# Ledger of designs, part 18: peptides against a protein of PDB entry 3MAZ

Target 1, 99 residues: chain A of PDB entry 3MAZ
Amino acid sequence: VLNPMPACFYTVSRKEATEMLQKNPSLGNMILRPGSDSRNYSITIRQEIDIPRIKHYKVMSVGQNYTIELEKPVTLPNLFSVIDYFVKETRGNLRPFIC
Target 2, 99 residues: chain A of PDB entry 3MAZ as posed
Amino acid sequence: VLNPMPACFYTVSRKEATEMLQKNPSLGNMILRPGSDSRNYSITIRQEIDIPRIKHYKVMSVGQNYTIELEKPVTLPNLFSVIDYFVKETRGNLRPFIA

## One batch from the design tools (peptide; aimed at target 1 K55 H56 L70)

Design b2_p18_4_s4 (made by RFdiffusion4, then SolubleMPNN; from b2_p18_4 with S1G I4V K12E F16S)
Fold by OpenDDE base, seed 1:
Structure b2_p18_4_s4 (fold): chain B 99 residues (1-99), chain A 18 residues (1-18)
Amino acid sequence: as target 1 above (99 residues)
Amino acid sequence: GPPVPEEDASGEPLESPP
């Protein structure tokens, strides 16, 4: 039994996520997606602070927590917290993609 | 079936609005 997933979670590839964000930027700019062959995930974002930039982040399952693979890794208790971190860290610039 | 995700590399630190 699995808990509900964040609303911005989609079973899509890196390429598909990129296309989704590019086509409908008004719906949000952050997608959570499955990692390959593991219990890990990836975050794809599209920010337009200066110019459009697509970036991908690894979210690794570590024990019962999740670690965002950054230069200074951040470990959080669940995927909802991961999404919240991205929103807060960017002061609302990143918003979950909802379609 | 669902698409197979590509392997990801770690991104740079998150950017906030100027």
Scores: peptide ipSAE 0.037, ipTM 0.627, DockQ to the pose 0.278
OpenDDE base, seeds 2, 3, 4, 5: peptide ipSAE 0.032, 0.032, 0.034, 0.035; ipTM 0.605, 0.580, 0.587, 0.605

Design b2_p18_5 (made by RFdiffusion4)
Pose (drawn by RFdiffusion4):
Structure b2_p18_5 (pose): chain A 99 residues (1-99), chain P 18 residues (1-18)
Amino acid sequence: as target 2 above (99 residues)
Amino acid sequence: NLDYLREVDERWKDQPDA
């Protein structure tokens, strides 16, 4: 079976992820990346609801699950599920960045 | 749907050290 990282996962820095989203909005507005200074992960999004805004979110590895660090944290079993949550919670506003 | 997205944007706090 294939169990790769999500399609929007790139081994890029916070800065590089920000630049990728600005340069190619047509390709999506969400990137998953390695978490700086941890074995965890970060999500970087570019939303254009009111004005363009770059935001970053922590996704922590906890046991065999991942916890999205939100006001009310959400725990899911894998990274595909985390991407699904971001899409669902934003009602489809967030789309994975497919380079 | 726009109001929902704004509420979600205000609730989801950016994490500068992410």

Design b2_p18_5_s1 (made by RFdiffusion4, then SolubleMPNN; from b2_p18_5, 8 letters changed)
Fold by OpenDDE base, seed 1:
Structure b2_p18_5_s1 (fold): chain B 99 residues (1-99), chain A 18 residues (1-18)
Amino acid sequence: as target 1 above (99 residues)
Amino acid sequence: MKEELLEWEERWKDDPDA
């Protein structure tokens, strides 16, 4: 069975993801994209708390789980949970980018 | 709420290699 990817997953580069979020902030502010290594991913976010801030994070594949590379790393069972983590921890400030 | 979100901004450091 092939599991679907989160709706905010796009096969785009770091630069392209940044441009997408800057161009259409009303569509969301979080993108999941391929990482530099096989089976790894990256998250690009654009938060507008005080001023717009673009940041990127690594999501590393570890066995069948995924670890968000934060100062205190967070391991989750799937990519959907990774997206949920960002949404819930920011109380909805982050939302998946949906074209 | 804003102050709490700013706390996340401090903790979630940008990764130049991501």
Scores: peptide ipSAE 0.554, ipTM 0.850, DockQ to the pose 0.880
OpenDDE base, seeds 2, 3, 4, 5: peptide ipSAE 0.512, 0.508, 0.538, 0.516; ipTM 0.876, 0.874, 0.850, 0.875

Design b2_p18_5_s2 (made by RFdiffusion4, then SolubleMPNN; from b2_p18_5, 10 letters changed)
Fold by OpenDDE base, seed 1:
Structure b2_p18_5_s2 (fold): chain B 99 residues (1-99), chain A 18 residues (1-18)
Amino acid sequence: as target 1 above (99 residues)
Amino acid sequence: MKEELLKWEERWKDDPNA
């Protein structure tokens, strides 16, 4: 059985994700994409606080959980929770990119 | 709100290998 992926998951490269977010900021500002290693992922965000800033983060598969590689790493049970974390921590400033 | 978001901006460092 193939588990569903978050709506903001796209099989795109780091560069492509950046371009998507820059081109259509009204559609959202967060993308989940395949990482360089099997079973790992990356997050690309375009956050506009003072000025637009593009940043990328690793989401590492650890057992059945996922760890967001931040200075203080955050481990969550699934990729949906990973997306929720970014949304909630920014009080909605980050939103999944939906096209 | 902006100040709080800037805190995250500072803490969430870009990963060049992600």
Scores: peptide ipSAE 0.554, ipTM 0.880, DockQ to the pose 0.872
OpenDDE base, seeds 2, 3, 4, 5: peptide ipSAE 0.538, 0.532, 0.550, 0.550; ipTM 0.881, 0.875, 0.870, 0.880

Design b2_p18_5_s3 (made by RFdiffusion4, then SolubleMPNN; from b2_p18_5, 10 letters changed)
Fold by OpenDDE base, seed 2:
Structure b2_p18_5_s3 (fold): chain B 99 residues (1-99), chain A 18 residues (1-18)
Amino acid sequence: as target 1 above (99 residues)
Amino acid sequence: DKEELLEWEKRTKDDPDA
């Protein structure tokens, strides 16, 4: 039995993720996707604070945890926590893309 | 608020390799 993935996880490319977020911003603005390496992931967001901005972040698998590659790396126990981090850090501005 | 979000935006950098 495989552990479930966050609802905003999609097996899409960097480009596809960007397109998804641009096409349906009402469905959310954050996507988790496979990284360049099989064990790692990437987060793609599209925030509209002043102007729309697309950003991508690395989520590295480290041991049994995951580290979000930010200015100050954040290590969390699972991918759900990773998503939660982005949501909480932006006080809900970032929301998982659900489609 | 918006100001806080803008600060967060500036603090988090886009990774071209992600």
Scores: peptide ipSAE 0.615, ipTM 0.924, DockQ to the pose 0.895
OpenDDE base, seeds 1, 3, 4, 5: peptide ipSAE 0.599, 0.600, 0.590, 0.582; ipTM 0.921, 0.921, 0.920, 0.917

Design b2_p18_5_s4 (made by RFdiffusion4, then SolubleMPNN; from b2_p18_5, 11 letters changed)
Fold by OpenDDE base, seed 2:
Structure b2_p18_5_s4 (fold): chain B 99 residues (1-99), chain A 18 residues (1-18)
Amino acid sequence: as target 1 above (99 residues)
Amino acid sequence: DKEELLEWEKRTKDDPEA
């Protein structure tokens, strides 16, 4: 039995995540996916503020926590908190992709 | 608001390795 993962987690590639977000923007604009290395993850977002922009971020496993690789790294206790961080930081502009 | 989001957008850089 695996621990629960955020609803926006999909075992997809960088390219696939981009395509998913572009194809169905109404379903959300943020995806959590496996990173290139073992237990690390990546976040793919598609924000339409002025123009549509796709961005990818690293979420590194650090001990029992996760660190979002941003200008100023943010360490959180679990992946749910990681998703919550992005949602809160953008005041809801970023929403987990649910299909 | 939009201005705040734009600032956030500029502050968070896309990682080509992610």
Scores: peptide ipSAE 0.587, ipTM 0.921, DockQ to the pose 0.905
OpenDDE base, seeds 1, 3, 4, 5: peptide ipSAE 0.562, 0.558, 0.546, 0.533; ipTM 0.916, 0.914, 0.912, 0.908

Design b2_p18_6 (made by RFdiffusion4)
Pose (drawn by RFdiffusion4):
Structure b2_p18_6 (pose): chain A 99 residues (1-99), chain P 18 residues (1-18)
Amino acid sequence: as target 2 above (99 residues)
Amino acid sequence: EEEEEEREEILKENAEDE
């Protein structure tokens, strides 16, 4: 079976992820990347609801699950599920960045 | 107390625009 990283996962820095989203909005507005200084992960998003805003979110590895660090944290079993949550919670506003 | 501070820092970062 194939069990790769999500399609919007790139081994890029916070800065590089920000630049990728600005340069190619047509390709999506959400990137998953390695968490700086941890084995965890970060999500970087560019939303244009009111004005363009870049936001970053922490996704922590906890046991065999991942916890999205939100006001009310959400725990899911894998990274595809985390991407699904970000898409669902934003009602489809967020789309994975497919380079 | 340290865990609460770290939590507040994470939530603060999540709330900040770049």

Design b2_p18_6_s1 (made by RFdiffusion4, then SolubleMPNN; from b2_p18_6, 8 letters changed)
Fold by OpenDDE base, seed 4:
Structure b2_p18_6_s1 (fold): chain B 99 residues (1-99), chain A 18 residues (1-18)
Amino acid sequence: as target 1 above (99 residues)
Amino acid sequence: SEEEKRRQEILAEAATDL
């Protein structure tokens, strides 16, 4: 039995993810979506420190783990941990988009 | 710290990755 995907996972394109975050910022500011390659994903976030800023991160499937493509990559055991990492690392600034 | 560096990379203004 497969575990469910994180609640902020949506089968949407980069463009659609951006539109979702812009349309309903109160629902969260982080979306997990399919990457261009099988088993890979991307995370789209929307920050509003000064003006709205959209950023995307690659989450690569490596064996049974996932690596967040950062200057110093972070490898985690599952997608739930990936989402948790973004939330905790930013001290709650990033919140999963739930609609 | 390493943690702070990663936090800044995530939150700071920067080019989008994809």
Scores: peptide ipSAE 0.383, ipTM 0.801, DockQ to the pose 0.192
OpenDDE base, seeds 1, 2, 3, 5: peptide ipSAE 0.361, 0.383, 0.369, 0.374; ipTM 0.793, 0.801, 0.796, 0.797

Design b2_p18_6_s2 (made by RFdiffusion4, then SolubleMPNN; from b2_p18_6, 9 letters changed)
Fold by OpenDDE base, seed 1:
Structure b2_p18_6_s2 (fold): chain B 99 residues (1-99), chain A 18 residues (1-18)
Amino acid sequence: as target 1 above (99 residues)
Amino acid sequence: SEEELRRQEILEEAKTDL
């Protein structure tokens, strides 16, 4: 079994990710992308609760785990778990962007 | 709860926006 990267992972910049989410909101509202630092990543989301809001979260590689930078950080074992966390914690509000 | 606060931070008022 080969598990490379989550389906919503794209080698795009912050700007490109934002444009992708804005252009096709029906395809999802969450993208995982490379961070500015090696081995780190960023999550870009587009919420449309009241008005469109773009937000970015840092996902730091710590040892063999990943930590989502929040007021109270969350550490998970892999990137798939990171995506799952965003989906579950928002009770389905966030959905991985699938082209 | 901490979980609820995290959910709200993600969906509404995120303190960390990098």
Scores: peptide ipSAE 0.346, ipTM 0.796, DockQ to the pose 0.166
OpenDDE base, seeds 2, 3, 4, 5: peptide ipSAE 0.334, 0.314, 0.112, 0.304; ipTM 0.795, 0.792, 0.690, 0.787; seed 3 fails the geometry check

Design b2_p18_6_s3 (made by RFdiffusion4, then SolubleMPNN; from b2_p18_6, 9 letters changed)
Fold by OpenDDE base, seed 1:
Structure b2_p18_6_s3 (fold): chain B 99 residues (1-99), chain A 18 residues (1-18)
Amino acid sequence: as target 1 above (99 residues)
Amino acid sequence: KEEEEKRKKILEEAKTDL
């Protein structure tokens, strides 16, 4: 079965994504969502290191790739790789939200 | 220790979306 989008992709707003993560932290802490009126996307996370922190990252569509807007931008070939990057870089601290 | 630093690095170096 072909999955065109990562399992943690939801057609929700920034506010809704935040509420989802706060409500059920046991289901994961990372959501991929549509950018506002664009072909781009956003990643919303609720990371608990010292205290719970909500962050929203821009994921820009660039040609056939995607660039995560970090201090040092990271370009990846697809959205699955984007999710994988967040998981691996945080050594599993970030996990895709699955409900 | 290193794991925590990596987690914080991503959190802090990110540019927030609009």
Scores: peptide ipSAE 0.163, ipTM 0.777, DockQ to the pose 0.084
OpenDDE base, seeds 2, 3, 4, 5: peptide ipSAE 0.125, 0.129, 0.139, 0.107; ipTM 0.736, 0.740, 0.753, 0.717

Design b2_p18_6_s4 (made by RFdiffusion4, then SolubleMPNN; from b2_p18_6, 8 letters changed)
Fold by OpenDDE base, seed 2:
Structure b2_p18_6_s4 (fold): chain B 99 residues (1-99), chain A 18 residues (1-18)
Amino acid sequence: as target 1 above (99 residues)
Amino acid sequence: EEEEKRRQEILEEAKTDL
């Protein structure tokens, strides 16, 4: 039994995450996945504002918190808050991928 | 304003993961 993780967390690679989002956009457009080589994570999103765009964001473990690597970094207490941030900040544009 | 900036970064151009 693992500790609870956000519903959109999948142990997938960058490529796999991209494929998941591309294949089933109706299920959501945001995936949380393991970082390349650490306790950190990455957020992969697929947006279709003008044209389909895939983007990836670093979510770094900082002490007991997590920092989203943005121009102005955002630090949050847990991964659930990270997901919530992406949803709220984009006013619902981003939705966790649930399959 | 800062919030809007972050929103636009996420939605449009942002630092992408390596």
Scores: peptide ipSAE 0.314, ipTM 0.793, DockQ to the pose 0.164
OpenDDE base, seeds 1, 3, 4, 5: peptide ipSAE 0.297, 0.076, 0.070, 0.298; ipTM 0.788, 0.672, 0.679, 0.773

Design b2_p18_7 (made by RFdiffusion4)
Pose (drawn by RFdiffusion4):
Structure b2_p18_7 (pose): chain A 99 residues (1-99), chain P 18 residues (1-18)
Amino acid sequence: as target 2 above (99 residues)
Amino acid sequence: NTDYLRNLYDSWTDHSDA
């Protein structure tokens, strides 16, 4: 079976992820990347609801699950589920960045 | 739906060390 990283996962820095989203909005507005200084992960998004804003979110590895660090944390079993959550919770506003 | 999204993004904390 294939069990790769999500399609929007790139081994890029916070800065590189920000630049990728600005340069190619047509390709999506969400990137999953390695978490700086941890084995965890970060999500970087660019949303244009009111004005363009770049936001970053922590996704922590906890046991065999991942916890999205939100006001009310959400725990899911894998990274595909985390991407699904971001899409669902934003009602489809967030789309994975497919380079 | 726009009000929901605005409130949602404003309620989420942006992490400066993410």

Design b2_p18_7_s1 (made by RFdiffusion4, then SolubleMPNN; from b2_p18_7, 12 letters changed)
Fold by OpenDDE base, seed 4:
Structure b2_p18_7_s1 (fold): chain B 99 residues (1-99), chain A 18 residues (1-18)
Amino acid sequence: as target 1 above (99 residues)
Amino acid sequence: MKEELLKLFESWKDDPNA
């Protein structure tokens, strides 16, 4: 049985995620999606400070945890924590995309 | 505040393979 996923998780491609964020920015600016490899994921954000900018990051499944592959990697216990990390670090600037 | 946030985002480099 699969564990529940964050509300901003969508089974979409890199391109589709980009289009979703650009088309409806009022619904949020962060999407979690399947990665290219099994059990891995990717985060797509639309930076809305200054000039809008789309960026993508890898979220790697490592053991029972997940590591956000940033310049300084961050390891967290679950995908909900991954979303929470981005929200907290940006003091709410990043918000999960809720369709 | 804006400046610090910009610095944070700049540190998060886009991954072309993500």
Scores: peptide ipSAE 0.740, ipTM 0.947, DockQ to the pose 0.816
OpenDDE base, seeds 1, 2, 3, 5: peptide ipSAE 0.739, 0.739, 0.738, 0.736; ipTM 0.947, 0.946, 0.946, 0.946

Design b2_p18_7_s2 (made by RFdiffusion4, then SolubleMPNN; from b2_p18_7, 11 letters changed)
Fold by OpenDDE base, seed 1:
Structure b2_p18_7_s2 (fold): chain B 99 residues (1-99), chain A 18 residues (1-18)
Amino acid sequence: as target 1 above (99 residues)
Amino acid sequence: MKEELLKLFESWKDDPDA
């Protein structure tokens, strides 16, 4: 059975994700999108502490899991956990973009 | 809290290829 994707997943480009977050910051500040390679993804965030800043991170499919490509990589069992990681680590500062 | 969160975000470096 095909599992559903997180609600903040959109089939958009890096540029489009940036524009979405900038246009409607009240809807959230985090988007999951397709990566350049099949089965890989990217996260786009709009950090809103002090001045806004857009950043992008790779989420690589590794076996049955996913690894967020950070300085200290984080491996998680599914994409929902990836979203949860960003929410929890920032104590709710990052919120999935719900359009 | 703000400073610690800023430190966290700073550690998450932007990836130009993502």
Scores: peptide ipSAE 0.738, ipTM 0.947, DockQ to the pose 0.827
OpenDDE base, seeds 2, 3, 4, 5: peptide ipSAE 0.738, 0.737, 0.737, 0.734; ipTM 0.946, 0.946, 0.946, 0.946

Design b2_p18_7_s3 (made by RFdiffusion4, then SolubleMPNN; from b2_p18_7, 10 letters changed)
Fold by OpenDDE base, seed 5:
Structure b2_p18_7_s3 (fold): chain B 99 residues (1-99), chain A 18 residues (1-18)
Amino acid sequence: as target 1 above (99 residues)
Amino acid sequence: MKEELKELFESWKDHEDA
Protein backbone atom coordinates (compact mmCIF):
# COMPACT_ATOMS: atom_id res chain seq x y z
CA VAL B 1 0.00 0.00 0.00
CA LEU B 2 1.44 3.33 -1.09
CA ASN B 3 1.27 6.43 1.05
CA PRO B 4 -0.60 9.43 -0.34
CA MET B 5 1.26 11.20 -3.12
CA PRO B 6 0.97 14.74 -4.45
CA ALA B 7 -1.77 15.20 -7.03
CA CYS B 8 0.82 15.94 -9.72
CA PHE B 9 2.53 12.60 -9.24
CA TYR B 10 2.28 10.26 -12.21
CA THR B 11 4.00 6.96 -12.89
CA VAL B 12 5.39 8.16 -16.20
CA SER B 13 8.77 8.29 -17.87
CA ARG B 14 10.86 11.37 -18.57
CA LYS B 15 9.60 11.39 -22.14
CA GLU B 16 5.96 10.85 -21.21
CA ALA B 17 6.05 13.66 -18.66
CA THR B 18 7.45 15.98 -21.30
CA GLU B 19 4.68 15.03 -23.69
CA MET B 20 1.98 15.52 -21.06
CA LEU B 21 3.15 19.02 -20.24
CA GLN B 22 3.48 19.98 -23.89
CA LYS B 23 0.10 18.57 -24.86
CA ASN B 24 -1.95 20.26 -22.13
CA PRO B 25 -0.09 23.27 -20.76
CA SER B 26 -3.33 24.71 -19.36
CA LEU B 27 -3.51 21.89 -16.82
CA GLY B 28 -0.25 22.84 -15.15
CA ASN B 29 3.46 22.84 -15.85
CA MET B 30 4.97 20.61 -13.18
CA ILE B 31 4.99 16.83 -12.80
CA LEU B 32 6.47 14.58 -10.15
CA ARG B 33 7.50 11.15 -11.40
CA PRO B 34 9.51 8.10 -10.36
CA GLY B 35 13.25 8.44 -10.60
CA SER B 36 15.64 5.84 -11.94
CA ASP B 37 16.02 4.35 -8.47
CA SER B 38 13.41 2.92 -6.11
CA ARG B 39 12.98 5.71 -3.56
CA ASN B 40 14.06 8.62 -5.74
CA TYR B 41 11.92 10.93 -7.83
CA SER B 42 12.21 13.49 -10.57
CA ILE B 43 10.47 16.78 -11.22
CA THR B 44 9.70 17.78 -14.79
CA ILE B 45 8.69 21.36 -15.49
CA ARG B 46 7.72 23.32 -18.54
CA GLN B 47 8.81 26.90 -18.05
CA GLU B 48 7.49 29.54 -20.39
CA ILE B 49 9.20 32.81 -19.63
CA ASP B 50 10.12 33.59 -23.22
CA ILE B 51 9.85 30.33 -25.09
CA PRO B 52 8.74 26.95 -23.74
CA ARG B 53 11.53 24.96 -22.14
CA ILE B 54 11.45 21.57 -20.45
CA LYS B 55 13.70 20.90 -17.48
CA HIS B 56 14.15 17.96 -15.13
CA TYR B 57 15.41 17.86 -11.57
CA LYS B 58 16.40 15.05 -9.26
CA VAL B 59 14.64 14.63 -5.93
CA MET B 60 16.70 12.27 -3.83
CA SER B 61 15.45 10.35 -0.84
CA VAL B 62 17.85 11.04 2.01
CA GLY B 63 16.93 9.39 5.28
CA GLN B 64 13.41 10.52 6.13
CA ASN B 65 13.67 13.61 3.94
CA TYR B 66 13.98 14.57 0.29
CA THR B 67 16.66 16.70 -1.30
CA ILE B 68 16.15 18.64 -4.51
CA GLU B 69 19.53 18.42 -6.19
CA LEU B 70 19.97 22.05 -7.14
CA GLU B 71 23.31 23.84 -7.07
CA LYS B 72 22.34 24.77 -3.55
CA PRO B 73 20.50 21.62 -2.41
CA VAL B 74 17.14 22.01 -0.71
CA THR B 75 16.08 19.43 1.86
CA LEU B 76 12.41 19.02 2.71
CA PRO B 77 10.42 16.63 4.92
CA ASN B 78 8.08 15.16 2.29
CA LEU B 79 7.09 15.24 -1.36
CA PHE B 80 4.20 17.61 -0.70
CA SER B 81 6.73 20.11 0.60
CA VAL B 82 8.81 19.58 -2.52
CA ILE B 83 5.88 20.59 -4.70
CA ASP B 84 5.09 23.49 -2.39
CA TYR B 85 8.68 24.68 -2.65
CA PHE B 86 8.56 24.94 -6.42
CA VAL B 87 5.20 26.72 -6.32
CA LYS B 88 6.26 29.23 -3.69
CA GLU B 89 9.74 29.94 -5.05
CA THR B 90 8.24 30.81 -8.42
CA ARG B 91 5.41 32.78 -6.82
CA GLY B 92 2.84 30.55 -8.44
CA ASN B 93 4.38 30.42 -11.89
CA LEU B 94 4.89 26.70 -11.49
CA ARG B 95 1.63 24.85 -10.91
CA PRO B 96 1.10 21.13 -10.38
CA PHE B 97 -0.20 19.34 -13.45
CA ILE B 98 -3.72 18.15 -12.67
CA CYS B 99 -5.76 16.12 -15.14
CA MET A 1 8.99 39.78 -11.81
CA LYS A 2 9.59 38.22 -15.19
CA GLU A 3 13.29 39.00 -15.11
CA GLU A 4 13.56 37.85 -11.53
CA LEU A 5 11.83 34.60 -12.40
CA LYS A 6 13.99 34.18 -15.47
CA GLU A 7 17.10 34.43 -13.34
CA LEU A 8 15.69 31.89 -10.92
CA PHE A 9 14.99 29.36 -13.66
CA GLU A 10 18.39 29.90 -15.19
CA SER A 11 19.99 29.13 -11.85
CA TRP A 12 18.22 25.76 -11.75
CA LYS A 13 20.38 23.57 -13.92
CA ASP A 14 18.73 20.74 -15.82
CA HIS A 15 19.73 17.23 -14.81
CA GLU A 16 20.47 15.07 -17.81
CA ASP A 17 19.94 11.90 -15.80
CA ALA A 18 16.77 12.94 -13.99
Scores: peptide ipSAE 0.639, ipTM 0.927, DockQ to the pose 0.839
OpenDDE base, seeds 1, 2, 3, 4: peptide ipSAE 0.634, 0.634, 0.635, 0.634; ipTM 0.925, 0.925, 0.925, 0.926

Design b2_p18_7_s4 (made by RFdiffusion4, then SolubleMPNN; from b2_p18_7, 11 letters changed)
Fold by OpenDDE base, seed 5:
Structure b2_p18_7_s4 (fold): chain B 99 residues (1-99), chain A 18 residues (1-18)
Amino acid sequence: as target 1 above (99 residues)
Amino acid sequence: MKEELKKLFDSWKDDENA
């Protein structure tokens, strides 16, 4: 049994996550999903600053922490912090997708 | 705010393998 996961975690594919965000943008614009490798994850977002754009980022398990693979990598202690990071950095523009 | 946020998102490059 898996430990508790963020509310915006869904066992969906890259494509499915994209579709979820596009179909119901009012429910949020950020999804956490399984990555290709065991214990790794991916973040899918739908940004709408100008025109809508879907982007995906790797969240790699590194020891007991997680690293968001951005140009400037960000290492955080857990997946909840990963979600919080995206919310805070965008000052609430990114919101977890809650279905 | 929108301009700063745009720059932030632009810096977060899409990963084709994610």
Scores: peptide ipSAE 0.704, ipTM 0.940, DockQ to the pose 0.835
OpenDDE base, seeds 1, 2, 3, 4: peptide ipSAE 0.696, 0.699, 0.704, 0.697; ipTM 0.939, 0.939, 0.940, 0.939

Design b2_p18_8 (made by RFdiffusion4)
Pose (drawn by RFdiffusion4):
Structure b2_p18_8 (pose): chain A 99 residues (1-99), chain P 18 residues (1-18)
Amino acid sequence: as target 2 above (99 residues)
Amino acid sequence: PTKEELLEEGYDLELDVP
């Protein structure tokens, strides 16, 4: 079976992820990347609801699951589930960045 | 990490919804 990283996962820094989203909005507005200084992950998004805004979120590896660090944290079993949650919670506003 | 530490590191704790 194939079990790769999500399609919007790129081994890029916070700065590189920000630049990728600004340069190619047509390709999506969400990137998953390695978490700086941890084995965890970060999600960088660019939303244009009111004005363009770059936001970063922490996704922590906890046991065999991942916890999205939100006001009310959400725990899911894998990273595909985490991307699904971000898409669902934003009602489809967030789309994975497919380079 | 605490919420304070996450905010200092530049992470957001709320998702925006249209």

Design b2_p18_8_s1 (made by RFdiffusion4, then SolubleMPNN; from b2_p18_8, 7 letters changed)
Fold by OpenDDE base, seed 1:
Structure b2_p18_8_s1 (fold): chain B 99 residues (1-99), chain A 18 residues (1-18)
Amino acid sequence: as target 1 above (99 residues)
Amino acid sequence: LSKEELKKLGYELELEVP
C-alpha cells in the first residue's frame, strides 16, 4: 500500500523552499522536500518567534520508519507523523505550507 | 552523519518552542 505524501511535500530544492516560505508566509511555514540522498528528506521552516528565521532539519528513512535528526532523535512511523510532530511540538507555531 | 557534520550542512538539531 502506497500512501500519499503530506500536503506540504514539494519536489523543490533548499533554495526554492526558502523562497516559497518567504513569499507567502500566510500559507504556512513548513515544507517537506527531498533530501540529497535517496529515501531521505529535509524539512525547511520559516519560524517567526522573535524574528523570521529559516531553518532546515534532516529526516532519515530508517527501515520502515523515519528519524528526525535532532539532538535527541525522534523516530516516527511515517511522514505524516513527522509533520504532526513538528506541528504539535511547536504548539501550532509551525504549520504545513499549503499552496 | 555526525552532529558536527549536520551543523556544517546547515541543519538544526533543536526545535524552537514558543
Scores: peptide ipSAE 0.787, ipTM 0.961, DockQ to the pose 0.855
OpenDDE base, seeds 2, 3, 4, 5: peptide ipSAE 0.098, 0.084, 0.110, 0.105; ipTM 0.738, 0.724, 0.727, 0.724

Design b2_p18_8_s2 (made by RFdiffusion4, then SolubleMPNN; from b2_p18_8, 5 letters changed)
Fold by OpenDDE base, seed 4:
Structure b2_p18_8_s2 (fold): chain B 99 residues (1-99), chain A 18 residues (1-18)
Amino acid sequence: as target 1 above (99 residues)
Amino acid sequence: MSREELLKEGYDLELEVP
């Protein structure tokens, strides 16, 4: 049984996520995808502050929470909060990719 | 995960804020 997932979650690889973001930048610039191990996830973004840049972030499932593996890790209660964090922290620059 | 491990796997460690 899976809890509901954020709308920007897709069962795609790192490569596929990159291609999706590059192909349709108007649909958003952030994708949540399965991690390579267990209940972990990854975030792929295509940010265009100066030039388009593809970046990837690791989201680790820790207990009942999720930790974004940044230089200074951020722990949040669910994947929706993870997406919200990326949106808010970048002041809306990052937006979930919605097909 | 260690910093080195994350970097080795091609992950970024910071968010860029406009």
Scores: peptide ipSAE 0.801, ipTM 0.963, DockQ to the pose 0.873
OpenDDE base, seeds 1, 2, 3, 5: peptide ipSAE 0.801, 0.800, 0.800, 0.801; ipTM 0.963, 0.963, 0.963, 0.963

Design b2_p18_8_s3 (made by RFdiffusion4, then SolubleMPNN; from b2_p18_8, 7 letters changed)
Fold by OpenDDE base, seed 1:
Structure b2_p18_8_s3 (fold): chain B 99 residues (1-99), chain A 18 residues (1-18)
Amino acid sequence: as target 1 above (99 residues)
Amino acid sequence: MSREELLAAGYELELEVP
């Protein structure tokens, strides 16, 4: 069964995602977008801890799960869980971009 | 800093992706 995509998923490029986050920071600071290969994704974030910082993470489709490529990789069962992970682990600092 | 704190502060390892 194919579930709908997370609300912060947009079919945009790295550049477009960056521009979206910069233009409307009040709408959220995290975007899920297509990766370089089919079934793979990327997450672009714009955190403002001290100054605005743009970062990108790879989310690789592995079997029926997804692995976030971090120093210590995190594997989750679906893309919704991936988004939840970023929200939870940053204690709400990251929020899905909803436009 | 813990991993969670690093991520929260935006210092977790990032990867350059297209």
Scores: peptide ipSAE 0.059, ipTM 0.692, DockQ to the pose 0.150
OpenDDE base, seeds 2, 3, 4, 5: peptide ipSAE 0.048, 0.043, 0.047, 0.053; ipTM 0.678, 0.680, 0.678, 0.683

Design b2_p18_8_s4 (made by RFdiffusion4, then SolubleMPNN; from b2_p18_8, 5 letters changed)
Fold by OpenDDE base, seed 1:
Structure b2_p18_8_s4 (fold): chain B 99 residues (1-99), chain A 18 residues (1-18)
Amino acid sequence: as target 1 above (99 residues)
Amino acid sequence: MSREELLEKGYDLELEVP
């Protein structure tokens, strides 16, 4: 079955994602985008805690799951769960970019 | 990819929590 993608998924490059987040911070601060390899993805965020910072995370497709490549990797069953993880783990500081 | 490779490609490895 074909699953839909999270609303914050855009077929954009790292550079384009950065520009989107910087241009319209009121629309959210997190974008999911295609990775450079096959079924992998990347997350780009613009987090504003003390100062705005752009960060990128690698999301690897592993079997039927996805692993967020952190110092302590987190494996989740789907991309929606990946987005949810970023939102909840940051206590709502990260929000999906919706334009 | 290894930790070193991830960092080399400009990826971050920690999520900052407010």
Scores: peptide ipSAE 0.795, ipTM 0.962, DockQ to the pose 0.878
OpenDDE base, seeds 2, 3, 4, 5: peptide ipSAE 0.795, 0.794, 0.791, 0.788; ipTM 0.962, 0.962, 0.962, 0.961

## One batch from the design tools (peptide; aimed at target 1 E71)

Design b2_p19_1 (made by RFdiffusion4)
Pose (drawn by RFdiffusion4):
Structure b2_p19_1 (pose): chain A 99 residues (1-99), chain P 19 residues (1-19)
Amino acid sequence: as target 2 above (99 residues)
Amino acid sequence: SLYLKPRSDEEIKEKEESL
């Protein structure tokens, strides 16, 4: 079976992820990347609801699950589920960045 | 709302130290 990283996962820095989203909005507005200084992960999003805004979110590995660090944290079993949550919670506003 | 609300930095630091 294939069990890769999500399609929007790139081994890029916070800065590199921000630049990718600004340069190619047509390709999506969400990138999953390695968490700086941890074995965890970060999501970087560029939303244009009111004005363009770059936001970053922590996704922590906890046991065999991942916890999205929100005001009310959400725990899911894998990274595909985390991407699904981001898309669902934003009602489809967030789309994975497919380079 | 479509905006995602993140946890505070202090709570995130405490959580990272507990891992």

